# Designs tried in a protein design run: peptides against a protein of PDB entry 7BDX. Part 270

Target 1, 212 residues: chain A of PDB entry 7BDX
Amino acid sequence: EMGAAACTLLWGVSSSEEVVKAILGGDKALKFFSITGQTMESFVKSLDGDVQELDSDESQFVFALAGIVTNVAAIACGREFLVNSSRVLLDTILQLLGDLKPGQCTKLKVLMLMSLYNVSINLKGLKYISESPGFIPLLWWLLSDPDAEVCLHVLRLVQSVVLEPEVFSKSASEFRSSLPLQRILAMSKSRNPRLQTAAQELLEDLRTLEHN

## One batch from the design tools (peptide; made by RFdiffusion4, then SolubleMPNN)

Design b2_p25_6_s3 (from b2_p25_6, 11 letters changed)
Fold by OpenDDE base, seed 1:
Structure b2_p25_6_s3 (fold): chain B 212 residues (1-212), chain C 212 residues (1-212), chain A 25 residues (1-25)
Amino acid sequence: as target 1 above (212 residues)
Amino acid sequence: as target 1 above (212 residues)
Amino acid sequence: SELMEKLFKETEELSERAEERALEE
């Protein structure tokens, strides 16, 4: 309980850039983010057996951790820190997104996808995650989720890849051959306006790339 | 481990006034400080049985909690919050300081005493803690500690009482009748310069009060 | 290919890669 409460407060204050700089400027940051990855992995592995009530202190703790990582990745120095000093954490997030079933741990998936999107704002971060083994199949696996927010954040991450010619050119063949076009087209007709817009924009970006 | 790491980071960033305002401005502050008191109490109660290695994750967690309370009390809005909304936590800190033996949990005692000193900067806070049952005997109990840092922070808290006429006048009879003058005089001759100075200043303040 | 070609004729809105904060719910 106390650990979850402390972590939740740390998540809340991490919305400030100055707080993120303070977290990263200390000698505790490396250890914290190392343990973060391990804790998230342990939580996801525990889901297969027990009906983990999503409202447990453990769930709240892991959500707060994912929120902190997202907020760190939301600033330039935080992205640089993650890509240079916490690559194992990024690998863990990618792995966990693959291990979770469609509809499972929706809130955690959204936070993890937001963190990856923020990392993808930096070319170095985008290169790192897009060169990860199975990255393209992982995107399509995640896009099969019934949740609109999960799908939205997947589409935004796909868009980050498509908008970077240096990255997209390397994976263009695999990307085009495996693209779930019918699924994206269905999302462009969603009643969720954010999902609808993101799917339309991605379809437009893909069209532009075929004509160039 | 992860809880202690998160709490330690929160302690580090709580050195900023803006971070303390963010902690207190959220809806989680009351719950956090309530659980803080309970966690500190549970830790101190566990010390009687097991040789708790002072370097345990549990010890580090409780030190971080006490550090956060100290940093909150270091600013005006934090003092007001503690005295208005977290009186039970202040009562807990006073109780725990009485329950610990001389030389036991020295670092925790120092942090708790620093928090009480910070609270005592505010007249409302000073009134509250000085009107606590057994406050004067507690000060003398703590002043029996062999540790110079514990004794230093006790002397500073005593000085806060002595320098406030409205508070001191209410307790002056009990204070004068129980004052461990020989102990304070011995501290004024300490090899520790901070302890020496604090004891000398207190002796001067006490002399001035006897002549007025 | 034909369906992709038809879809790709609409306007290139550059997605603003805006930094996202995770707000506590």
Scores: peptide ipSAE 0.074, ipTM 0.795, DockQ to the pose 0.053; fails the geometry check
Fold by OpenDDE base, seed 4:
Structure b2_p25_6_s3 (fold): chain B 212 residues (1-212), chain C 212 residues (1-212), chain A 25 residues (1-25)
Amino acid sequence: as target 1 above (212 residues)
Amino acid sequence: as target 1 above (212 residues)
Amino acid sequence: SELMEKLFKETEELSERAEERALEE
């Protein structure tokens, strides 16, 4: 209870750039984000057996942690920190996104995907995550999620890859050969306007790349 | 571990007035400070049996919580919040300060005393804590602590009482009859310059009141 | 700056509003 409450407050205040800078400027940031990864991993591993209620203190705690990571990654210095000093956390997020089943821990997936998207704003971050083993298959795995928000954030992450020639060129063959085009086309017709727009934009970006 | 890390970061960022405002502006503040009191109480109650190592995760967590309360109380809106909405937490802090033995959990005592001092900056807060049962005996109990920092913060709190006529007049008889004058005089000769100064100032304030 | 503000707001809003929206086919 108390831990979840504290993390939730920390998450709330981490929406401020100055708070993110303060978190990172302290000597405790490295340890905190290391433990964050471990805590998130432990939580996801615990889900394989017991249907932990999504509203548990532990779930709230992990949700808040993922929120903090997202907010840190939203800031330039936070991205710099994560990519340079907390790569293990990024690896953990990628792993956990692969370990979670479709529809499982949707809110957590959304936050983790948001964090990765934010990291992808930095070219170094985008390079790092895109060069992770199984990254492209992971994107398609995640795109199979029934949740529109999960899919939205996957599409945004895919777009980040596609829009960066240095990254896209390295995986272009794998990307083209495995692209779930029909799924993306279906999403472009979604009633969810955000998902619809994201899918349309991605399709336009992909078409542009085919003509170049 | 993770809870202590999160609370410690929250404590660090709570040194900012804007962060305190953000914490209090959220819908979670009431619950957080309620649980804070309970957590601190549970910790202190656990000390009666097992010599919990002062460096435990639990100790760090409670230490951070006390730090957060202190930082909240350092801000005008935070004092207003505590005095109006979190009186139970103030009661808990007073209780815990009474329950802790001399030399026990010195750092926690210091933070709790600092929080009470900050609360005492608000006249309503000072009235509330000074009207608590056993407040004056508690001050003298705490002043028996061998730690100079504990004693310093007790003296500062005593000074807050003495300097406020509305508060001092209500307890002047009890205060005068129980004042550990010899102890305060001894502190005025302390090698610790902060303690020395605080004791000297308090003695001057007390002398001024005797002449009025 | 606008993207940053949106991301922060989206994170807060998603914490409150993460209604499971199923993709309607």
Scores: peptide ipSAE 0.027, ipTM 0.790, DockQ to the pose 0.069
Fold by OpenDDE base, seed 3:
Formats: structure tokens, C-alpha cells, sequence
Structure b2_p25_6_s3 (fold): chain B 212 residues (1-212), chain C 212 residues (1-212), chain A 25 residues (1-25)
């Protein structure tokens, strides 16, 4: 309980860039983010057995941790820290996104996808996550989620790859061969305006790449 | 482990006034400080049985919690919050300071005394803690500690009482009858310059009150 | 005379940021 409350407060104040800089300026940042990955992994592994109530203190704790990672990744120095000093955490997030079934832990998936998207703003971060084993299949696995918010953040991450020629060129063959185009087309007709827009933009970006 | 790491980070960033304001501006502040008191109490109660290693993650967690309270009390709106909305936490801190034996959990006592001193900057806070049952005996109990840093913060808290006529007048009889003058005089000759100065200043303040 | 006691520890950094893609140019 107390840990969840503390992490939740930490999450809230981490919306500030100055707070993120303060966290990263300390000697404890490395340990914190190392344990963060382990804690998130332990939580996801625990879901296979017991129906942990999604509203549990444990769930809130892990949400706060994922939120903290997202807010750190939202700033340049935070992205640099994660990509240089917390690669294992990024690997863990990618793994956990693969381990979670469609419809499972939607809120956590959204937060983890947000963190990856923020990391993808940096070319070094984008390069790192896109070169991770199974990255392209993972994107399509995540895009199979029935949740519109999960799908939205997946599409935004896909767009980050597509808009960077240096990254896209490495995966272009696999990308083209496995692209769930019909699913993206269906999303472009979604009643969810955010999902609709993201799908439309991605389809436009993909068309532009086919003509070049 | 993760809870201690998160609380430690939260403690570090709570040194910022803006972070304290952000914590207090949230709907989660009340719950956090309620659980904080309970957690600190549980820790102190656990010490009576098992020699919890002072360097344990649990100890670090409680230190961070006490540090957060101190940092919150270091600003005007934080003091107002504690005195208006977290009185139980202040009561708990006073209780725990009484429950801890001389030489026991020195670092925690220092942090809790720092929090009380910060609260005592506000007349409302000073009035509240000084009107707590057994406050004067508690000060002398704490002043019996062999640790110079504990004694320093006790003397500073005593000085806060002595320098406020509205508060001192209520306890003046009990204060004068129980004052460990010989102990304070001994501290005024301490090799610790901070303790020496605090004891000398308090003795001067007390002399001024005797002549008025 | 009212010395406020702040506990300065090494700054530990916090996140609740929504996805803001800062395109680093």
C-alpha cells in the first residue's frame, strides 16, 4: 500500500521536467529503474495465475512505475538516460508488451507504449527499440488488441518507424510483408477520432514511401 | 525494495517547494500522509522484537517518509496542510519519538524532530504540538539521548516554544519545574559546535524570560 | 531565526508525462 502511494505521488510530480532532471541527477536513478523493470515483470508474470484485481494496489503501483518511465522519456535527457543507462528496462517493456494478451492489462500497455513512443522521439532510442528482436511482429501483435487506445499508441509507434528512413530501410522488407493493412484501413474508419486520424496519417505516410 | 526506492526518489525531489506544492495539490496527498503515519508506526513497533538492520530497505523507506514530511513542513502551505489535514501524522510523530529509547533509531528521530521544528515555525503548528499530551516530558526524554544531533534538534524545538510567549506562558510552570538545566548547561560546553551554540542560545533566551 | 530544515538528497527523477513526442531536430 505505502509503496503504491509513494509511487503514485512520484508519478504525479514527474510530469515536471525539472523533477525528471532531479531524479536523473541523483545516484539512485539507476537502481530505481533497474528495480522498476523487475517489478513490472514480476507483476505481469503474476497475472498468469491469479486474477489480480486490476484495481489492486499492486496494479496501481505498476501503473505509476510505467507512468514515471513515460514522463522520464518525455524529455531529451530522460530519453538519453533510458537509452544509455536503462536499456534493460526498455527490453523489459518490449518483452512485457509481447507477453500480455490482447485485452489484457490495457492501461499498462498504453503506458508502456507511451514510454516507447517517447523513447522513439530520439533517433538513438528509435533505432534501439526497432532493432530489438521481434519488434515488427510485436507491433502487429499489439495492433491486434481490441482496445482503441492500445491501437492508437501502436500506430503512433509504427509512424515513428515509418517517418525515419534510416530505421525503416532496415525493416522495410519485413514491414511490407507483414503489414496488417486491412486492419489499419479498418482503423481509419473508426468512430474513435484519435484512432481514425492516426490510422489515416500512417496510411498516407506509407503511400508516400511506396511512391519514393 | 521498490517501495523504498520510490520513496527515496520522492524524498529527494520533495526538497523543491514546487514539488511539495504539486504533491499537496493532488487528491492523493491525504491518503499518502495517512499511510505514512501508519507505516512509520508499524516500523517502530517492529523494532521491539526483531533487530531490524538499520541499513535495511525498510529503514530506508521510513527515513524517506520522514524526510518527505520534513520537506513538506519546510514550506508555509505544507505546514498548513499538516496542521489542518494531517494532525494524526503529527500525533504519530510525537508518539514515536516517545516510544523510541535513547540511542535507538537516531537518524529517524532526527528526521522526525526536523519535521516538528519545521511545523513549529508556524504559530498554529507550534501551538498544536506544544498542547499535545506529555509534550514537555517528551522534550526532556528526547534530550536524554546521547546523540548530539538528536539533542540539537530537541534544543531547537525547545527554543521555538520559549521564543513564543503565547505558547510558553501555557507551559511555563511545568517547563520551569522540569527543565534539565544542568544537562543544557553541559551541552553549552559541548565539543560539538552546533550543539554548543544551540544550548548557549537557549540559555540566553531562558535568562531573558526570567528577567521579564 | 526560523531556520527551515530541508532534507537535500540527491535528486531522484519522476515521470507522469503523457506521450509528448519531442522531435529532437
Amino acid sequence: as target 1 above (212 residues)
Amino acid sequence: as target 1 above (212 residues)
Amino acid sequence: SELMEKLFKETEELSERAEERALEE
Scores: peptide ipSAE 0.051, ipTM 0.791, DockQ to the pose 0.070; fails the geometry check
Fold by OpenDDE base, seed 5:
Structure b2_p25_6_s3 (fold): chain B 212 residues (1-212), chain C 212 residues (1-212), chain A 25 residues (1-25)
Amino acid sequence: as target 1 above (212 residues)
Amino acid sequence: as target 1 above (212 residues)
Amino acid sequence: SELMEKLFKETEELSERAEERALEE
């Protein structure tokens, strides 16, 4: 209970750039993000056995942790910190996204995907995550999620790869061969306007790349 | 571990007035400070049985909580919040200071005393804590601590009472009859310059009150 | 305060993408 409350408050205040700078400026940041990854991993591993109530203190705690990571990654210096000094956390997030089944722990997936998207704004971050083993298959696995918001954030992450020629060129053959085009086309017809727009834009970007 | 890390970061960033305002502006503050008091009480109650290593995660967690309370009380709006909406926490801090033996949990005592001192900067706060049952005996109990820093913060809190005529007048007879003058005189001869100065200033303030 | 300002090296960032904030639900 107390840990979740403290972490929730830290999440709330981490929306400020100055707070993110203060977190990263302290000597506790490395330890915090190391334990964050471990805690998130332990939580996901526990989901296979116990009906974890979505509203449990443990769930709230892990959501707050993922929210903090997202807000740190929303700041340029935070992206630099994560990509240089907390790569294990990024690896953990990628792993956990693969370990979670479609429809499982949707809110956590969204936060983790948002954090990765923010990291991908840094070119070094985008290179790092896109070069991770199984990254492209992971994107397609995540696109199978029934949640429109999960799919939206996956499409945005795919777009981040497509918009960067240096990154896209390295994976272009695998990308083209495994592209779930029918799924993306189905999303472009979604009733969710955000998902619809993201899918349409990605399809346009992909078409542009085929003509060049 | 993770709770202590999150709470420690929250403590660090709470040194900023803007962060304190953000904490208090959210709807989570009341719950957080309620659980804080309960957690601190549970920790102190556990000290009678287990050799709690001073460097345990639990100790660090409780220190961070006390640090957050101190930093909140350092801000005018934070004092207003504590005195109006979190009086149970103040009562808990006063109780815990009484429950702890001389030399026991020194760092926590210092932080709790610092928080009470900060609360005492607000006249309403000073009135509230000084009107608490057994407040004057508690001050003298705390002055028996072998730690110079504990004694320093007790002297500062005593000075806060002495410097406010409206508060001092209510307790003046009890204060004069129970004053550990020999102890304060001994502290005025301390090798600790901070303690020495605080004791000397308090003795001067007390002498001034006797001449008026 | 244990807080220190840390200087980070400037890195190349992609301006075509907007950052996202995670707000407490």
Scores: peptide ipSAE 0.095, ipTM 0.818, DockQ to the pose 0.053

Design b2_p25_6_s4 (from b2_p25_6, 10 letters changed)
Fold by OpenDDE base, seed 1:
Structure b2_p25_6_s4 (fold): chain B 212 residues (1-212), chain C 212 residues (1-212), chain A 25 residues (1-25)
Amino acid sequence: as target 1 above (212 residues)
Amino acid sequence: as target 1 above (212 residues)
Amino acid sequence: SKLMEELFKKTEENSERAPERAREL
């Protein structure tokens, strides 16, 4: 209980850039983000057995941790910190996104995908994530999720790869050969306006790249 | 471990007034400070049995909680919040200061005394604390501590009472009859310059009040 | 701190991408 309450408050205040700078400027940041990855991994591994009530203090604690990582990645110095000093945490987030079933821990998936999207704004971060083993298959597997918010954040991460010629050129063959075009076309007709727009923009970006 | 790390980061960032305003402006503040009192009480009650290694994650967590309370009380809106909305936490801090033996949990005692001192800057807070049952005997008991920092913060809290005529007049008879004058005179000769100065100032304030 | 000095180095970023903050969902 108390740990979850403290972490939830830290998540709330981490929406401020000055608070993120204060977190990163201290001597505690490296240890905190190391333990964050381990805690998130332990939580996801515990899901296979018990019907973990999504409203548990443990779930709330892990959501707050993922929220903090997202808010740190929402600022330039936070992205640079994660990419230089917390690569193991990025690897953990990619692994956990692969371990969770479609529709499982939807809120946590959204927060983790938002953190990866924010990191992908940094060119070093985008290179690091896109060079991760199985990254392209992972994106297509995540795009099979029934949740519109999960799919939205996957499309936004795909767009970050497509908009960076240096990164896209390295993976262009695998990307084009495995692209779930019918799934993206179906999303461009979604009743969710955010998902619809993101799928349309990605289809336009892909068409522009085929003509160049 | 992770809860203590998150709470320690929250303590560090709570040194900012804007962070304290963000903590108090959210819907989570009341719940957080309620659980804080319970967690501190549980920790102090657990000390009687096990040689709790003072360097435990539990000790670090409770120190961080007491540090957050102190930092909240360091600003005017934080004092007003504690006095209006967290009186049970103030009662808990007073109780825990009475339950801890001389020399026991010195760092925690210092943080709790700093929080009470900060609250005592608010006239409503000073009234509330000074009207607490056994407050004057508690101050004299705490002044028996061998630690110079504990004694310093007790003297500062006593000075806050002495400098407020409306509060001091209500308790003046009990205060004068129980005053450990020889102990305060011994502290005015301490090798610790902060303790020495605080004891001298209090002795001067007391002399001024006897002549008016 | 040395860490903060490293964090304030000029980074290459995609200016077409806006970061998102995690509000309580």
Scores: peptide ipSAE 0.187, ipTM 0.831, DockQ to the pose 0.052
Fold by OpenDDE base, seed 3:
Structure b2_p25_6_s4 (fold): chain B 212 residues (1-212), chain C 212 residues (1-212), chain A 25 residues (1-25)
Amino acid sequence: as target 1 above (212 residues)
Amino acid sequence: as target 1 above (212 residues)
Amino acid sequence: SKLMEELFKKTEENSERAPERAREL
């Protein structure tokens, strides 16, 4: 209970850039983000046995942790911190996104994908994430999710890869051979306007890359 | 572990007035401060049995909680919030300061006394604290502590009472009859310059009140 | 509340519109 309440307040105030800078300026940041990864991993591993209520204090705690990571990654210095000093947390987020089934822990997946998308704005971060083992299969696994918000954030992460020639060139063969084009085309017809737009933009970006 | 890390970060960033305003502007503030009191009380009650290591994650958690309360009370709107919406937390802090023996949990006592001193800057807060049952005996109990920093913060809280005529007039009889004058005189000769100054100032304030 | 949790989420601006600026961020 108390930990969840504290993390929730920390999440709320971490929306401020100055708060993110204050978190990162402390000697405690490294320990915090190390334990964050472990806590998120422990929570996801606990889901395989007991139906933890999605509204549990533990779920709210992990949501707040993922929210804090996202808010830190929303700042340039926060991205650079995560990429340089918290790579294990990024690896953990990628792993947990693979471990979660379609429709499972949707809110957590959205927050973790938002954190990865924010990190992907940093070229080092994008390079690191995209070079992670199974990254391309993971994107397609996540794109199989029935949730439109999960799919939206996956498409945004895919766009980050596609729009960076240095990154895309390394995975272009695997990307082209495994691209769930029919799924993306279906999303471009979605009733969700955000998902529709993201799918249309990605399809335009991909067409531009085929003609070059 | 994770709760202590989160609370420690929240404590650090709560040194900012804007962070305190952000904490208090949320619907979660009431719940947080309610659970804070319960958590601090549970920790102090656990000390009667097992020698919890003062450097334990639990001790650091409670220190961070007391630090957050102190930082919130350092801001005018934070004092008004605590006095209006978290009186039970103030009652709990007063209780816990009474339950702790001289020399026991010195760092926690200092933080709790700092929070009460900060609240005492608000006239409603000073009035509320000073009207609490056993307040005058509690001040003298705390002044029996061998720790100079505990004694310093007690003297500052006593000064807050003495310098407010509306508050002092209500307790003046009990105050005069129970005042540990010899203890305060001994502190005015302390090698600790902060304690020495606070004891000298309080003795001057008391002399001024005897002549009026 | 779900609303308060959403208010606490921050994302960077859409890098997809300015991939060159995304390199400097």
Scores: peptide ipSAE 0.037, ipTM 0.811, DockQ to the pose 0.094
Fold by OpenDDE base, seed 5:
Structure b2_p25_6_s4 (fold): chain B 212 residues (1-212), chain C 212 residues (1-212), chain A 25 residues (1-25)
Amino acid sequence: as target 1 above (212 residues)
Amino acid sequence: as target 1 above (212 residues)
Amino acid sequence: SKLMEELFKKTEENSERAPERAREL
């Protein structure tokens, strides 16, 4: 209870850039993000056994942690911090996204994907996550999710790779050979306008890269 | 561990007025301060049995909670919130200060006394805490503490009562009859310059009130 | 702090990408 309440308040105030700078300017940031990764990993490992009520204190706590990471990554200095000093957290987020089944823990997946998308705005961040083992297969695994918001954030992360020639060139052959084109085409016909637009834009970006 | 880390970060950022306003502007503040009082009470009740290591995660968590309350009370709107909407927390802090023995949990006492001192800057807050049952005996109990910083914050709280004629007049007879004058005189000779000054100022304020 | 000095290093960022904030759900 109390940990979830404190973490929820910290999440709420982390929407401010000045609060993110204050968190990162303190000597506690490294320890906090280290324990964050461990706590998120412990929670995901516990999901295989107990029907964790989505509204449990533990779920709320982990959502608040993922929200804080996302809000830190929404700021340029926060992205630089995560990519330089909290790579283990990024590795943990990538692993947990792979461990979660389609439709499992959707809200947490969305927050984790939002954090990775924000990190991908930093070129070092994009290089780091895209060079992670199994990154391209992980994107396609996540695109199999029935949730439109999960799929939207995956498409945005794919677009971050496609828009960066230095990163895309390294994975271009694997990308072209494994691209779930039929799935993306199905998303471009979605009733969800955000998902529809993101899928259309990505299809246009991919076509532009085939003509060059 | 994670709760203490999150609460410690929240404590650090709560030094900003804008963060205090953000905490109080959200719908979570009432729940947070309700659970804060309960958590602090549970911690103090656990001290009678286990040698709680002062550096435990639990101790750090409770210190961070008391620090957040202090920082909220450092802001005018935070004082107004505590006095109007979190009186149970103020009652809990007063009770816990009575339950703790001299020399027991000194750091927590200092933070709790700092929060009450900050609340006492609000006239409604000063009225509320000074009208609490056993408040004057509690001040004298706390002045028996061997810690100079505990005693300093008690003297400041006593001074807040003395400087407000409407509050002092209600307790003036009890104050005069139970005043630990010899203890305050001993503090005015302390090697601690902050304690020495606060005891001297209070003795001057008391003398001024005897001549009027 | 050493951490702050590292945060002031020139970052290369994709200006075509807007970051998103996580609001409390």
Scores: peptide ipSAE 0.192, ipTM 0.832, DockQ to the pose 0.052
Fold by OpenDDE base, seed 2:
Structure b2_p25_6_s4 (fold): chain B 212 residues (1-212), chain C 212 residues (1-212), chain A 25 residues (1-25)
Amino acid sequence: as target 1 above (212 residues)
Amino acid sequence: as target 1 above (212 residues)
Amino acid sequence: SKLMEELFKKTEENSERAPERAREL
């Protein structure tokens, strides 16, 4: 209980850039993000046995942790910190996104995908996560999720790859051969306007890459 | 582990007035400070059986909680929040200060006394804590602590009472009849300059009250 | 600190991509 409450308050205040700088300027940042990855991994591994209710203190705690990571990654210095000093946390987030089934832990998936999207704004971060083993299969696995917010954040992460020629060129063959085009076309007709827009923009960006 | 790490980061960032305002402006502040009191009480009650090492995750967690309360009480709106909306937490801090023996949990006592001192800057807060049952006996119990920082913060809290005629007049008889004058005189000769100064100032304030 | 000096190095960032904050949901 109290840990989840404290972490939730830390999540709320981490929306401030000055708070993110204060977190990162301390000697405790490295330890905190290391334990964060371990705690998130422990939680995901616990889900196979006990259907932890989405509203459990443990679930709320892990959501707050993922929210803090996202808010740190929302700041340029926070992205650079994660990419330089917390790569194991990024690897853990990629692993956990692979371990989670479609429809499982939707809120956590959204927060983790938001953190990866924010990291992808940093060119080193985008290079790092896109060079992760199985990254492209992971994107398509996640795009099979029935949740529109999960799919939205996956499409936005795919857009970050597609918009960077230096990154996209390394994976272009695998990307083109495995692209779930019919799924993306179905999303471009979604009733969710954010998902619809993201799928349309990605389809336009992909068409532009075929003409170049 | 992770709860203590998150709470310690929250403590660090709570040194900012804007962070205190953000904590208090949310819907979670009441719940957080309620659970804070319960968690601190649970920790103090656990000390009678297991000598929890001062460096335990639980000890660090409770120190961070007491630090957050102190930092909230350092801000005018935070004092007003505690006095209006978290009186049970103030009652818990007073209780825990009574339950702790001289030399027991010195760091926690210092943080709790700092929070009460900060609250005492608010006239409503000073009235509230000074009207607590056994408050004057509690001050003298705490002044028997061998720790100079504990005694310093007790003397500063006594000064807050003595400097407010409206508050002091209600307790003046009990205060004068039970005043550990020899102990305060001994502190005025302390090698600790902060303790020495606080004891000298309090003795001067008390002399001024006898001449009026 | 070395960490702070590294954090202030020119990051190559995609300026066309806006970061998102996770609000308490």
Scores: peptide ipSAE 0.189, ipTM 0.832, DockQ to the pose 0.052

